# Designs tried in a protein design run: peptides against a protein of PDB entry 5T59. Part 7

Target 1, 112 residues: chain A of PDB entry 5T59
Amino acid sequence: TTPTMQSTSLLTEHLGYPPISLVDDIINAVNEIMYKCTNAMEKYLMQRNIIGKKDFSDEIKIGTAKLESLLENSVDKNFDKLELYVLRNILSIPSDLLEENRFRLLHHEKLV
Target 2, 90 residues: chain B of PDB entry 5T59
Amino acid sequence: EHIRFQRLVQVCNKALEESIRKLQSWEKIHECFPNYGQTREGIENLTVCQQQVIKLWSNLSRVEFDAIFHERSIEEKLNQLDDLINKARS

## One batch from the design tools (peptide; aimed at target 1 I27)

Design b1_p10_4_s1 (made by RFdiffusion4, then SolubleMPNN; from b1_p10_4, 5 letters changed)
Fold by OpenDDE base, seed 1:
Structure b1_p10_4_s1 (fold): chain B 112 residues (1-112), chain C 90 residues (1-90), chain A 10 residues (1-10)
Amino acid sequence: as target 1 above (112 residues)
Amino acid sequence: as target 2 above (90 residues)
Amino acid sequence: MKLARELLSS
């Protein structure tokens, strides 16, 4: 079930920010981490590109790019699933509570 | 009683673990460096690289995600949400 | 030895 506008509004009021903002932070963070990891891999191996008399620089560049692609695809897949799950099941309000009673509870919570 | 934050942590960990899964395969790593990995020294370098990148992935994600959760006060907010829902159903 | 050093040196 897709979150409703009402749920989003209520959660935004409760959180102090839209639910999607949390997911955005998470996704942005993992993307940054991903590229930091692959960059570090490339640099580590590039400093060790000569074995014997052979220069493996080209192979290292291609290989690390392949690993980056694999990781990127996996991150995209898994965190798309995460986004959907978080918004639907964690940052969600049960439909039966989307009435005046819910509004009163939120209002009461803010006043107490 | 409080379940939402626990679930958030769990699904984040799951996503992180599944994302790095292929890099945990030595075969997958070696396939990307077919000639480099034919040398003893190359294998040693790749072994260290694989080990360290997985650790880096884990450490960076822990630090960054904890920072996000703190900045967003998400544990407190999700606990409050649980309480509100439970109260409404009482 | 450490990949983290490569990250920090970037």
Scores: peptide ipSAE 0.148, ipTM 0.933, DockQ to the pose 0.019
OpenDDE base, seeds 2, 3, 4, 5: peptide ipSAE 0.143, 0.138, 0.144, 0.143; ipTM 0.932, 0.932, 0.933, 0.932

Design b1_p10_4_s2 (made by RFdiffusion4, then SolubleMPNN; from b1_p10_4, 6 letters changed)
Fold by OpenDDE base, seed 1:
Structure b1_p10_4_s2 (fold): chain B 112 residues (1-112), chain C 90 residues (1-90), chain A 10 residues (1-10)
Amino acid sequence: as target 1 above (112 residues)
Amino acid sequence: as target 2 above (90 residues)
Amino acid sequence: MKRARELLSS
C-alpha cells in the first residue's frame, strides 16, 4: 500500500523533512559509491594493463564497463525494494493514529 | 520498544550486501576479463582488485550512511515515532 | 531510481 498524503504530512512535520528525502539521500549515496567503486577498479587495472608484450587496455575498459552495468542493475533493483520497504513499513503511521483524536497526540507531543 | 531504526539499518545492510554480491563472484569477475584472466599476473591483479573494491564498497557505505543517519537524526526520530505509536496503542 | 544519474546528466 502507498502512504497517504496525511501520513506524509504528519511524518514531514515529525521528521522536519519529507520521508522521501531520507530515501533520496540513501539512493544518491549508493549511486555515488557505486561509481567510485567501478572507477577505482578501472583505474587500478588500467595501471596494470600491460602483461608481457600484450596490452589489455581495451579488454579492461570493456570488462569494467560490464561490471559497472552489472552493479548498476543490482543497485537499482535492491534499492528500489529498499525505498518501498522504508516508506511503507518504517516511515509509516498506523491507521489508528490517523484518526482525529490520535492526530492530536502527534501535535501535542510536538508542542510539549 | 524501539524497532524502526533497527529495521532501517538492517534493510540498508541487506540492500548493500545483495547489491555487491555479484562482484563477490570470482566467476563473474573473470568472465569480464577472459584473456587478461588467462595470465598469472592478470589473475593476481583481478584478485586484488576484487578484494579492494569490496572493501571500498563496505567502507564508503558505512561512512556515508552513518553520515546520512546523523544528519537526518533518524534514530531519534524513529525512536520517537515508536514511542508515539506505543503510547497511542496503550 | 535515477536520482543521481539525473543530476549528473544536468
Scores: peptide ipSAE 0.124, ipTM 0.943, DockQ to the pose 0.085
OpenDDE base, seeds 2, 3, 4, 5: peptide ipSAE 0.121, 0.125, 0.116, 0.123; ipTM 0.942, 0.943, 0.942, 0.943; seed 3 fails the geometry check

Design b1_p10_4_s3 (made by RFdiffusion4, then SolubleMPNN; from b1_p10_4, 8 letters changed)
Fold by OpenDDE base, seed 5:
Order: structure tokens, then sequence, then C-alpha cells
Structure b1_p10_4_s3 (fold): chain B 112 residues (1-112), chain C 90 residues (1-90), chain A 10 residues (1-10)
């Protein structure tokens, strides 16, 4: 089920931060890693752009850009799925515990 | 008893593995460098790049994700959440 | 970035 405002509030109180913040950290991290990988690959190949008497610089630049795009698309797809799963199934409170009496129980446990 | 953090780790690993899948394809790599990859030296360079970028991806993700999990205390918080839910249902 | 270069250069 889709997270509710009530669930988000309770989890924010429990975690000390909104649930989405964790997902944001994860996504930001993988994006950074992605560009580090592609940048390093381009630099490595550009340092090896001359083979014999032929300069492959243009091909390397185009090729690495294509690989970056490929990786970007894959990261976007897979981590969108991750976001949905985490927010729905991991950082979630069962609906039966969102009832008034159960809601109080969660608050009580926090205060004790 | 405690299941949420384990699931978090699992889905993170799955997302990382699926994301790098296409770069693990030599065919995909070679297609991006059609002339460069026709030379012996070019093939060697591309091979090294492919192998090392996969390692880099794995190593960086491990370090960064562990840091995030630690900074957010997510294992402890998810375990507590599991306990609260189980207690409420008992 | 520096680590990335080092790993690829190995």
Amino acid sequence: as target 1 above (112 residues)
Amino acid sequence: as target 2 above (90 residues)
Amino acid sequence: MENARKLLSE
C-alpha cells in the first residue's frame, strides 16, 4: 500500500528523519558512483587514445558517452523500483497498527 | 524476528547488480568502440576497463552504502520497528 | 575520482 501521512509522521519520529531521506541518500550515492565510474573509464581510455599512428580520441569520447547513457538508464530504472519497494515494504507501518489504540502503543513505547 | 534490514540490504544489492549488468556484456562494450576494438591493443584496454569498472562499482557501492546505513542507524531502527510490530501483534 | 583512476590503472 502507499505510505500515508500518518505513517510518514510516525516513521519520521522513530527514525529521526523522514523515510524518503534514506532513499535520497542511496540514490545520490549511486549517482555519484556512476559518474565516477564513467569518468574514470573515459580518462583511462583517453590516456590510451593513440594506437599505432591512429588517434581514437573522438571514438572514445562518443563511446564512453554511450556507455554512460546506458548506465544512467539502468540505474534510473532499478533504483526507482528500489525506492518504491523500500517505502512500501520496509519503511512502512502495517495498517492495523495505524488504528488509534495501536498508534498510542507506538508512542508509548517511544516514551518509555 | 528481524527481517526489514536484511531485506533492505538485499534489495540494494539487487539494484546494484541489475544496474551494472549491461556493462558486464562485452558485446555492449565493444559496440561502443567499433574501430578501437578492432585493434589488439584496443581490445586489451577495453578488457581492463570493463573489469576494473565493475570492481570499482562494487567497492564504491559497498563503502558508500555501509556509510549511509551507519549514519542513519538504519539497522537498529529497523530492528526496533520489527520488535514494535511483533509486540503489538502478540 | 582519484581512487577510480587508481583502480582502473591497475
Scores: peptide ipSAE 0.143, ipTM 0.938, DockQ to the pose 0.019
OpenDDE base, seeds 1, 2, 3, 4: peptide ipSAE 0.124, 0.137, 0.118, 0.139; ipTM 0.937, 0.938, 0.937, 0.937

Design b1_p10_4_s4 (made by RFdiffusion4, then SolubleMPNN; from b1_p10_4, 6 letters changed)
Fold by OpenDDE base, seed 4:
Structure b1_p10_4_s4 (fold): chain B 112 residues (1-112), chain C 90 residues (1-90), chain A 10 residues (1-10)
Amino acid sequence: as target 1 above (112 residues)
Amino acid sequence: as target 2 above (90 residues)
Amino acid sequence: RELARKLLSS
């Protein structure tokens, strides 16, 4: 079942914020974490860029960039799936609650 | 009885686990540093780096996601939603 | 995400 404007409004009233805001927080957080991780990798290895008489700085930069891209792609894929699942199945209102009588019930329960 | 928050936690964990899976592969790590990883010191550095990144990923995600869930009161709200749905179906 | 949003709004 696809979320409707009605369900979004009801959930927003219930949550105090739009359902998508939760997902936004989650995705923003994981993106921040992702870049912190890749930055940490680069910094750590760049502090250890010289082995013997060889400077591996360029290889490290390229390698960490590749890992960042790999992680970024995986994050995008998996959290897109998460977004769809959460909004469709977790932050959702069954059709029976969207009926007139049940709609009033939700509002009534909030006011009581 | 209360199922939605549990599902939220589950799918979050799954997404996090699936996202970091490639970095858990030593082969993938080594492939990105083909010459660096041919040195003893390089292997040692990459090993530590891999371990630290995975730990950082796990720790930061746990802390940040828990903070989000708390700030959004999502467990309480989802439990209430479950209760409302169950009540409506009674 | 934009694609996901479109799917949800459709």
Scores: peptide ipSAE 0.323, ipTM 0.946, DockQ to the pose 0.453
OpenDDE base, seeds 1, 2, 3, 5: peptide ipSAE 0.321, 0.320, 0.321, 0.321; ipTM 0.946, 0.946, 0.946, 0.945

Design b1_p10_5 (made by RFdiffusion4)
Pose (drawn by RFdiffusion4):
Structure b1_p10_5 (pose): chain A 112 residues (1-112), chain B 90 residues (1-90), chain P 10 residues (1-10)
Amino acid sequence: as target 1 above (112 residues)
Amino acid sequence: as target 2 above (90 residues)
Amino acid sequence: PRKPWFRLPL
């Protein structure tokens, strides 16, 4: 299903937070991990940048950054599909409920 | 009958697996370090990275998301939603 | 520097 304002309004009430807030926590979380990994990888190599008698510091900075940017694209790509797949299929509403009052059951839930 | 939350787990894992796949390929890793990877010690060091970074990637994301799913009770809100739409259709 | 993220329109 395609998201609607009633679903956003109703699901915000059922969840206690807008449906997108969960998606924010995920995207924001994975990004923090992405950089935490790359930074950890660069330091592992920088203290191993000299092999034999040559210094590969330049190659490592370029390599670690060249990898980081490829995840920035792939993660932004794959988690936008998540942002979409979730709001359409998981935090989703059928027609059976907004055609004939979903409000009954949510109000009914909070009370009885 | 409780089917929506397991989906949330499936889609999260699905996004992560695709997010890291290019780092599981030794080729693309060596492309970023061509001269450094042509040394024995370089090959050994790069192997330690991709295998550890992947493990770190899997672990950090696994722990946080399980935590996010807890702080927002999403497993319950969705289980309540799954079994609620069924009561409505009935 | 980190790349910013923006929500998609719906």

Design b1_p10_5_s1 (made by RFdiffusion4, then SolubleMPNN; from b1_p10_5, 3 letters changed)
Fold by OpenDDE base, seed 2:
Parts: C-alpha cells; structure tokens; sequence
Structure b1_p10_5_s1 (fold): chain B 112 residues (1-112), chain C 90 residues (1-90), chain A 10 residues (1-10)
C-alpha cells in the first residue's frame, strides 16, 4: 500500500527529510556504483584487447555493454522492490497510530 | 524491539546480492565474450575481471551505503520510530 | 601460493 500523506508528513518531520530522499540516495548510489563497475571492467579488458594477432576491442565493447545491460536490469528490478519495501514497511507508521489521539501523542513526543 | 534499521540493512544487502548475481555466473560472463573467452589469455583476463568487479561492487556498496546511513542518521531515527510506536501501543 | 592479481582501474 502507498503511504498516506499524513504518514509522509509525520515521517518527514521525524526524519528531517522526506522518506523518499533516503531511497533516492540509495538508488543514486547503486547506479553510480553500477556504472563504475562496468566501466572498470571495460577498461581492464580493453587494456588486454589484443591476444596473439587478434584485436578483440569490438567484442569487448559489445560484451561489456551486454553485461552493463544485464546488471542495469537487475539493479532496476531489485531496487524497485527495495524502494517499495522501504517506503511501505520500514519508513512507515502503522495505521492505528494515525488515529487522532495517537497522532497527538507523536507530536507531543516530538515537541516536548 | 528495534527492528526497522535491521530490516533496512537486510533488504539493502539482499538487493545488492541479487543485483550482482548475474555477474557471478561464469557462464553469463563467458557468453558475452564468445571468441575472447576461447583463448587461454582471454579466460584468464575474464576470470580476474569477474573476481575483481565483484569485490569492487561489494566494497563500493559498503562504503557508500554506510555513508548514506550516517548522513541521514537513519539508525537513530528508525530506532526512535520503533520506540515511539512501542510507547504508543503500551 | 596464488599468483599476483592485477587491479581493475577505478
């Protein structure tokens, strides 16, 4: 289930930032890491592109691109799942605490 | 009683592990370099490349995710959230 | 003993 506006507001107040900001940081980080990894692979292999009398540069470029695509798809899938889980189950407030009396309690704990 | 941060770490690790799984497959690696991988030197290069990229993935992820968690004070905030919830329910 | 490994460029 999608977080409510009330939940988002309360969590933003508690965290000092919107919950999605944490997820954004995580996803941005893994994307950066992903491309660093694939770039490193390509560079490493391109430094070793000639074996015998044959230049494998084209195959290396194509191959590393395929691996990048494969990794990209996997990252997208798994971190989409992560985003949903984090926002729904970790950075979430149980519905019973969104009642008026419980809401006041949360504010009281925050302000006092 | 404090469960949210542990869950965050777990799901992050799981996502990272599952994401790199395809690169852990030698078959997948070799398939991307069908002719290069038919040479002895090519196999050696691919083997080293595979091993080191996995290490790079792991190390960079650890450093960056820990930095994010620290910058966002997420352990403290999630623990506080757990405490608030538990208190409200008691 | 294992032979030395070359480092990937970062």
Amino acid sequence: as target 1 above (112 residues)
Amino acid sequence: as target 2 above (90 residues)
Amino acid sequence: PRKPRKRLPI
Scores: peptide ipSAE 0.191, ipTM 0.938, DockQ to the pose 0.020
OpenDDE base, seeds 1, 3, 4, 5: peptide ipSAE 0.159, 0.189, 0.184, 0.190; ipTM 0.944, 0.938, 0.938, 0.938

Design b1_p10_5_s2 (made by RFdiffusion4, then SolubleMPNN; from b1_p10_5, 3 letters changed)
Fold by OpenDDE base, seed 2:
Structure b1_p10_5_s2 (fold): chain B 112 residues (1-112), chain C 90 residues (1-90), chain A 10 residues (1-10)
Amino acid sequence: as target 1 above (112 residues)
Amino acid sequence: as target 2 above (90 residues)
Amino acid sequence: ARKPRFRRPL
């Protein structure tokens, strides 16, 4: 179940930011890390591109690109799952608390 | 009881672990460098590279995620959320 | 499932 507008508003008030902002930070971070890792790998191997009389630069570029794609696909998959889980199960308000009297309680606790 | 932050950490760790799993496979690494990996030096370089990139992944993710959690005060906020929910149900 | 979100430049 997707978060309701009401739950989003309440959580935004509680957190001081929309719940999606946390997920955005996480996803942005992991993607940055991902590309740093693949870049580092390419750079490391490109510094070691010549073995004997052979230059493996082209193979290294292609190979690292393939690994980047592999990692990218995995990151996308796993952090998509993470996003859904976090928004649905962690940064969520149980439906039974999204009633009038319970809403007042949450607001009361926030404001007091 | 506080459960949400623990779950957040768990799912983050799981996502990070699952994401890097493919690079932990030597077979996956080697197949991307079929000729390079047929040389002794190439194998050595790939081995070191694999180890280093995995370490880099682990270190960077730890630092960055901890920074995010701190900047967003998420542990405190999630604990408070747990408390609010528990109070509402009491 | 959703596409990854990018709000800050990499």
Scores: peptide ipSAE 0.313, ipTM 0.950, DockQ to the pose 0.084
OpenDDE base, seeds 1, 3, 4, 5: peptide ipSAE 0.306, 0.293, 0.286, 0.300; ipTM 0.950, 0.949, 0.950, 0.950; seeds 1, 5 fail the geometry check

Design b1_p10_5_s3 (made by RFdiffusion4, then SolubleMPNN; from b1_p10_5, 4 letters changed)
Fold by OpenDDE base, seed 2:
Structure b1_p10_5_s3 (fold): chain B 112 residues (1-112), chain C 90 residues (1-90), chain A 10 residues (1-10)
Amino acid sequence: as target 1 above (112 residues)
Amino acid sequence: as target 2 above (90 residues)
Amino acid sequence: ARKPRKRLPI
């Protein structure tokens, strides 16, 4: 289930930042890493683009682009799953604790 | 007792591992370079490239994710969350 | 001894 506004507020208070911010950091990081990897691959191969008398530059560019696309799709899929799991199961407050009495406990612990 | 941070690490590792799976396939790599990969030198270059990019992926992700976890104090915060939940249920 | 490998450019 999607986190409630109440859960988000409580977690934001506890964490010092909205739960989604952590996920954003993770996803942004992996995206950056992904493109660094594909860029490095392309550059490495482009430095080795001539074999014999044949120039494979065009094939290398196309090939690395294909690999980038494959990686992009996989990253998107897997980290979308990660986002859902983290927000629902890790950065979450059980519904039973969202009751008034238990809600006060969270605030009490923070203030004490 | 403390389970949330462990789960976070696990799912991050899993996502990273599954994401790089396609690049771990030599077949997939070779398919992207059909003519280049028909040469001896091409195969050698692709082999080295594949190995190094996977290492780069692993190293960069480890460093960056650890930095994020530290900056967000997420282990401490998740442990505290576990404790709060357990206390509330006791 | 293994042959030295060229590093990917970062």
Scores: peptide ipSAE 0.185, ipTM 0.937, DockQ to the pose 0.020
OpenDDE base, seeds 1, 3, 4, 5: peptide ipSAE 0.157, 0.184, 0.184, 0.185; ipTM 0.943, 0.937, 0.937, 0.937; seed 1 fails the geometry check

Design b1_p10_5_s4 (made by RFdiffusion4, then SolubleMPNN; from b1_p10_5, 5 letters changed)
Fold by OpenDDE base, seed 2:
Structure b1_p10_5_s4 (fold): chain B 112 residues (1-112), chain C 90 residues (1-90), chain A 10 residues (1-10)
Amino acid sequence: as target 1 above (112 residues)
Amino acid sequence: as target 2 above (90 residues)
Amino acid sequence: MKKPRKRLPI
């Protein structure tokens, strides 16, 4: 279930920022971390690209790219799930409380 | 009573763990370097690389996520949200 | 001589 406009407004008022902003921070962070990790792997291996008389630079680049792709796919999948869960189940107002009287109560508690 | 922040931490940890799972597979790592991994030195390098990247992933994610949670005051806000909801239901 | 570095570059 998608959060309602009312829920978003209430949460934005409560949080001081839209709920999606937290998710964006998380996703942006993990993406940055992901590329830092893959870059580090490539650099580490490229410093060790020659074994014996053979230069494995091309294989290292291709291999690291493959690992990056695998990681990207996994990150995308898992953090898409996370986004949905967070927005629907954590940063959410129960539907039974989105009625007029209870809504007012929540709003009142925030403003008073 | 207070459940939302705990859930947030749990799902973040789960997402991070599941995301790095493929890199935890030696088979997957080795498959990406079929010739390099046929050498003794290559295997050693890949082994160290695998171990270090997993540690890097863990450390960076811990630091960055904690920073986000702090900057957004999310524990406090989620606890307050729990309290507000509980109060409204009382 | 220093041993080869066994840490990933950050």
Scores: peptide ipSAE 0.207, ipTM 0.936, DockQ to the pose 0.021
OpenDDE base, seeds 1, 3, 4, 5: peptide ipSAE 0.192, 0.194, 0.186, 0.196; ipTM 0.936, 0.936, 0.936, 0.936; seeds 1, 5 fail the geometry check

Design b1_p10_6 (made by RFdiffusion4)
Pose (drawn by RFdiffusion4):
Structure b1_p10_6 (pose): chain A 112 residues (1-112), chain B 90 residues (1-90), chain P 10 residues (1-10)
Amino acid sequence: as target 1 above (112 residues)
Amino acid sequence: as target 2 above (90 residues)
Amino acid sequence: SHVNPKLEPE
């Protein structure tokens, strides 16, 4: 289903937070990991940048950065689909409920 | 009957697996370090990276998301939602 | 259910 304002309004009430807040926590989380990994990888190699008698510091900075940007694209790509797949299929509303009052069951849930 | 939360786990894992796939390929890794990878020690060092970075990627994301799913009780909110739409359709 | 990405290098 396509998201609607009632679903956003109702799901915000059921969840206690807007449906997008969970998606924010995920995207924001994975990005932090992405950089944590690349930074960890660059330092592992920079203290191993000299093999034999040659210094590969330049190649490492370019390589570690050249990898980082490829994840920035792949991750932004794959987690936007998640942002979409979730708001459409998981945090989702059918027609059975907004055509004939979903408000009954949510109000009914919070009380009885 | 509880089907929506397992989906949330499936979609998260799905997004992560696709997000790291280009780093599982030794080729693209060597392309970023062509001269460095033509040395024996360089090959050994790069192998230690991709295998450890993947493990670090999997672990950090696994721990946080399980934590995020806890701080927001999403497994319950979705289980309540799954079994609630069924009561409505009935 | 828990998050468990199945990952290995090639």

Design b1_p10_6_s1 (made by RFdiffusion4, then SolubleMPNN; from b1_p10_6, 6 letters changed)
Fold by OpenDDE base, seed 5:
Structure b1_p10_6_s1 (fold): chain B 112 residues (1-112), chain C 90 residues (1-90), chain A 10 residues (1-10)
Amino acid sequence: as target 1 above (112 residues)
Amino acid sequence: as target 2 above (90 residues)
Amino acid sequence: PKINPDLSPD
């Protein structure tokens, strides 16, 4: 089932932050890593742009940009799936427990 | 008993693995550098680049994701959530 | 800790 406002509130209280914040951290991290990887690749090849008497700088720039696009698309696709799975199946409360009983249990455990 | 954190790690690893799959294809990399890849030196450079970027991807993701999990105390919180749910059902 | 982003041969 799709997360409800009630489950979000309960989980926020439990975690100390909204569930989406964890996903945001993960996605932001992988995006940063992605660009670090593609940037490193471009720099590595640009340092080796001349072979013989031919300069391949333009081809390298275009090629690395294409690879970056491929990686971006793959990251977006796979981490969108991750977001849905995490919010639906990991950071979730079973529907049968979304009652006053679950809320009381959460508070009780915090006090004991 | 405690299953949520294990699942989190699994889906993160899966997403990372699937995301880097395109760069693991030599054919796709070579297609991006059609003339550069026709030279001996070009092939060598692309080969090293491919190998190293995949390693960089793996290493950076491990370090950064572990840091996130620690900062968010997510293992502890998910274990507690499992316990709370199990207790409520008993 | 940060990892060196530079690519290099083994």
Scores: peptide ipSAE 0.143, ipTM 0.938, DockQ to the pose 0.081
OpenDDE base, seeds 1, 2, 3, 4: peptide ipSAE 0.143, 0.143, 0.128, 0.134; ipTM 0.938, 0.938, 0.937, 0.938

Design b1_p10_6_s2 (made by RFdiffusion4, then SolubleMPNN; from b1_p10_6, 6 letters changed)
Fold by OpenDDE base, seed 2:
Structure b1_p10_6_s2 (fold): chain B 112 residues (1-112), chain C 90 residues (1-90), chain A 10 residues (1-10)
Amino acid sequence: as target 1 above (112 residues)
Amino acid sequence: as target 2 above (90 residues)
Amino acid sequence: PKLNPNLSPD
């Protein structure tokens, strides 16, 4: 079930921020981590690019780029799923509770 | 009773684990460096690189995600959400 | 906390 505007509003009030903001933080973080990892790989191998009389710099650059692409695809796929799951199943309010009674509970908790 | 935060942690871990799966494959790593990986030193370098990047991935994700969860107070908020929902249903 | 994004032979 897709989150409703009402659900989003209530959750925003409860969280102090829109639910999507948490997901954005997570996705931004993993993207940053991803590129840090691939960059580290490239740097490590480029420091070891010459073996014997052969220079493998070009192969290393191409190879690390391929790995980066593989990782990007996997990250995109898995964290798209994560986003959907979090917004639909974790940061969600059951439809049956999207009533006046739910509003009272939120207000009551804030007042005590 | 409190289930949402646990689920959040689980889904995050799953996404991280599945995302790094490709780099955990030696075959895939080697395929990206076909000539480099035919040398003894190359194999050694790739082996270390693979091991270390996986560790880096794990460590960075742990630190960053924990920071996010803390900054967003998400455990507390999700626990409260569970409680509110349970109260509403009782 | 921050980790150094450099690999080591360890």
Scores: peptide ipSAE 0.121, ipTM 0.939, DockQ to the pose 0.080
OpenDDE base, seeds 1, 3, 4, 5: peptide ipSAE 0.117, 0.109, 0.114, 0.111; ipTM 0.939, 0.938, 0.939, 0.938

Design b1_p10_6_s3 (made by RFdiffusion4, then SolubleMPNN; from b1_p10_6, 7 letters changed)
Fold by OpenDDE base, seed 5:
Structure b1_p10_6_s3 (fold): chain B 112 residues (1-112), chain C 90 residues (1-90), chain A 10 residues (1-10)
Amino acid sequence: as target 1 above (112 residues)
Amino acid sequence: as target 2 above (90 residues)
Amino acid sequence: PKIEPDLSPD
């Protein structure tokens, strides 16, 4: 089931931050890594842009841009799935425990 | 008993692996450089580039994700969550 | 042949 407001509140208290914050960190990290990879690839090839008497700079720029787009689409797709899975199945509280008893247990364990 | 953190690591690895899948295709790489890839030297450069970018992807993701998990204390928190749930059901 | 240098950022 979709996370509830109650679940989010309880998990925020437990984690010290909202569950979505972890996902945001992960997604931001992979995006940064993605652009580092594509930038490195472009630079590597641009240093090797001339073969014989031909300059392939334009083709390299266009080609690396296409690869970047391809990677962007794949990252977006797969990490959207990740976000959904993490929030629904990992950072989640079973519905049968979303009651006063669970809340008390959480507070009790913090005090012990 | 403790399952949530293991699942987190698994789904992260899966997402990373699936995301880089297209770059692992030589056909996809070559299609982006049709004339460059018709030269011997171009093929060599693309081959090295492909292999190294995949390694870079793997190394950077490992370091960055581990840092996030540590900073968020997520293993400990997820283990505690497992314990709390199990205790509540006992 | 697969020739370096490494793509890793500084």
Scores: peptide ipSAE 0.107, ipTM 0.934, DockQ to the pose 0.043
OpenDDE base, seeds 1, 2, 3, 4: peptide ipSAE 0.100, 0.077, 0.088, 0.093; ipTM 0.934, 0.933, 0.934, 0.935

Design b1_p10_6_s4 (made by RFdiffusion4, then SolubleMPNN; from b1_p10_6, 6 letters changed)
Fold by OpenDDE base, seed 5:
Structure b1_p10_6_s4 (fold): chain B 112 residues (1-112), chain C 90 residues (1-90), chain A 10 residues (1-10)
Amino acid sequence: as target 1 above (112 residues)
Amino acid sequence: as target 2 above (90 residues)
Amino acid sequence: PVINPDLKPD
């Protein structure tokens, strides 16, 4: 089931931050890594753009852009799935425990 | 007993592996450089790029994700969550 | 094969 407001509040208290913040960190990191990879590839090929008196600079720029787009689409798709899974199945509280008893237990454990 | 953090690591690895899958395809890479890839030297350069990008992807993701997990204390927090849930059901 | 430092982790 979709996370509830109550679940989010309880988890935020437990974690010290909203559950979505972890996912945001992960997604931001992979995006940064993605662009570092594609940028490095472009630079490498652009340093090797001339072969047999032919200049392939334009083809390299277009080609690397296509690969970047391909990677972007794949990252978006797979990490959207990750976000849903993490929020629903990892950073989640079972519905049967979403009651006053669970809340008290959380506070009790913090004091012990 | 503690399962949530393990699942987090697994799902992260899966997402990373699936994301880089297209770059692991030589056909996909070659299609982006049709004329460049018709030269011997071009093929060699593309091969090196493919291999190194995949390695860079893997290494950077490992370092960055581990840093995030540490900064967020997520293993400890997820273990505690498992314990709390188990205790509540006992 | 030529190794490019730009393709190495920081």
Scores: peptide ipSAE 0.129, ipTM 0.938, DockQ to the pose 0.047
OpenDDE base, seeds 1, 2, 3, 4: peptide ipSAE 0.123, 0.121, 0.102, 0.120; ipTM 0.937, 0.937, 0.937, 0.937

Design b1_p10_7 (made by RFdiffusion4; failed a check: a repeat of another design)
Pose (drawn by RFdiffusion4):
Structure b1_p10_7 (pose): chain A 112 residues (1-112), chain B 90 residues (1-90), chain P 10 residues (1-10)
Amino acid sequence: as target 1 above (112 residues)
Amino acid sequence: as target 2 above (90 residues)
Amino acid sequence: SRKFYDKFLE
């Protein structure tokens, strides 16, 4: 289903937070991990940048950064599909409920 | 009957697996370090990275998401939602 | 972030 304002309004009430807030926590979380990994990888190599008698410090900075940007694209790509797949199929509303009052059951839930 | 939360786990894992796939390929890894990877020690060091970065990637994301799913009780909110739409359709 | 959510609000 395609998201609607009633679903956003109702799901915000059921969840206690807008449906997108969960998606923010995920995207924001994975990004932090992405950089935590690349930074950890660069330092592992920089203290191993000299093999034999040559210094590969330049190649490592370029390589670690060249990898980081490829995840920035792939992650932004794959988690936007998540942002979509979730708001459409998981935090989703059928027609059975907004055609004939979903309000009854949510109000009914919070009380009885 | 409780089907929506398991989906949330499936879609998260699915996004992560696709997010890291290019790093599982030794080729693309060596492309970023062509000269460095032509040394024995370089090959050994790069192997230690991709295998540890992937493990770190999997672990950090596994722990946080399980935590985010807890702080927002999403497993319950969705289980309540799954079994609630059924009561409505009935 | 919020590319599709803001779009659906519009």

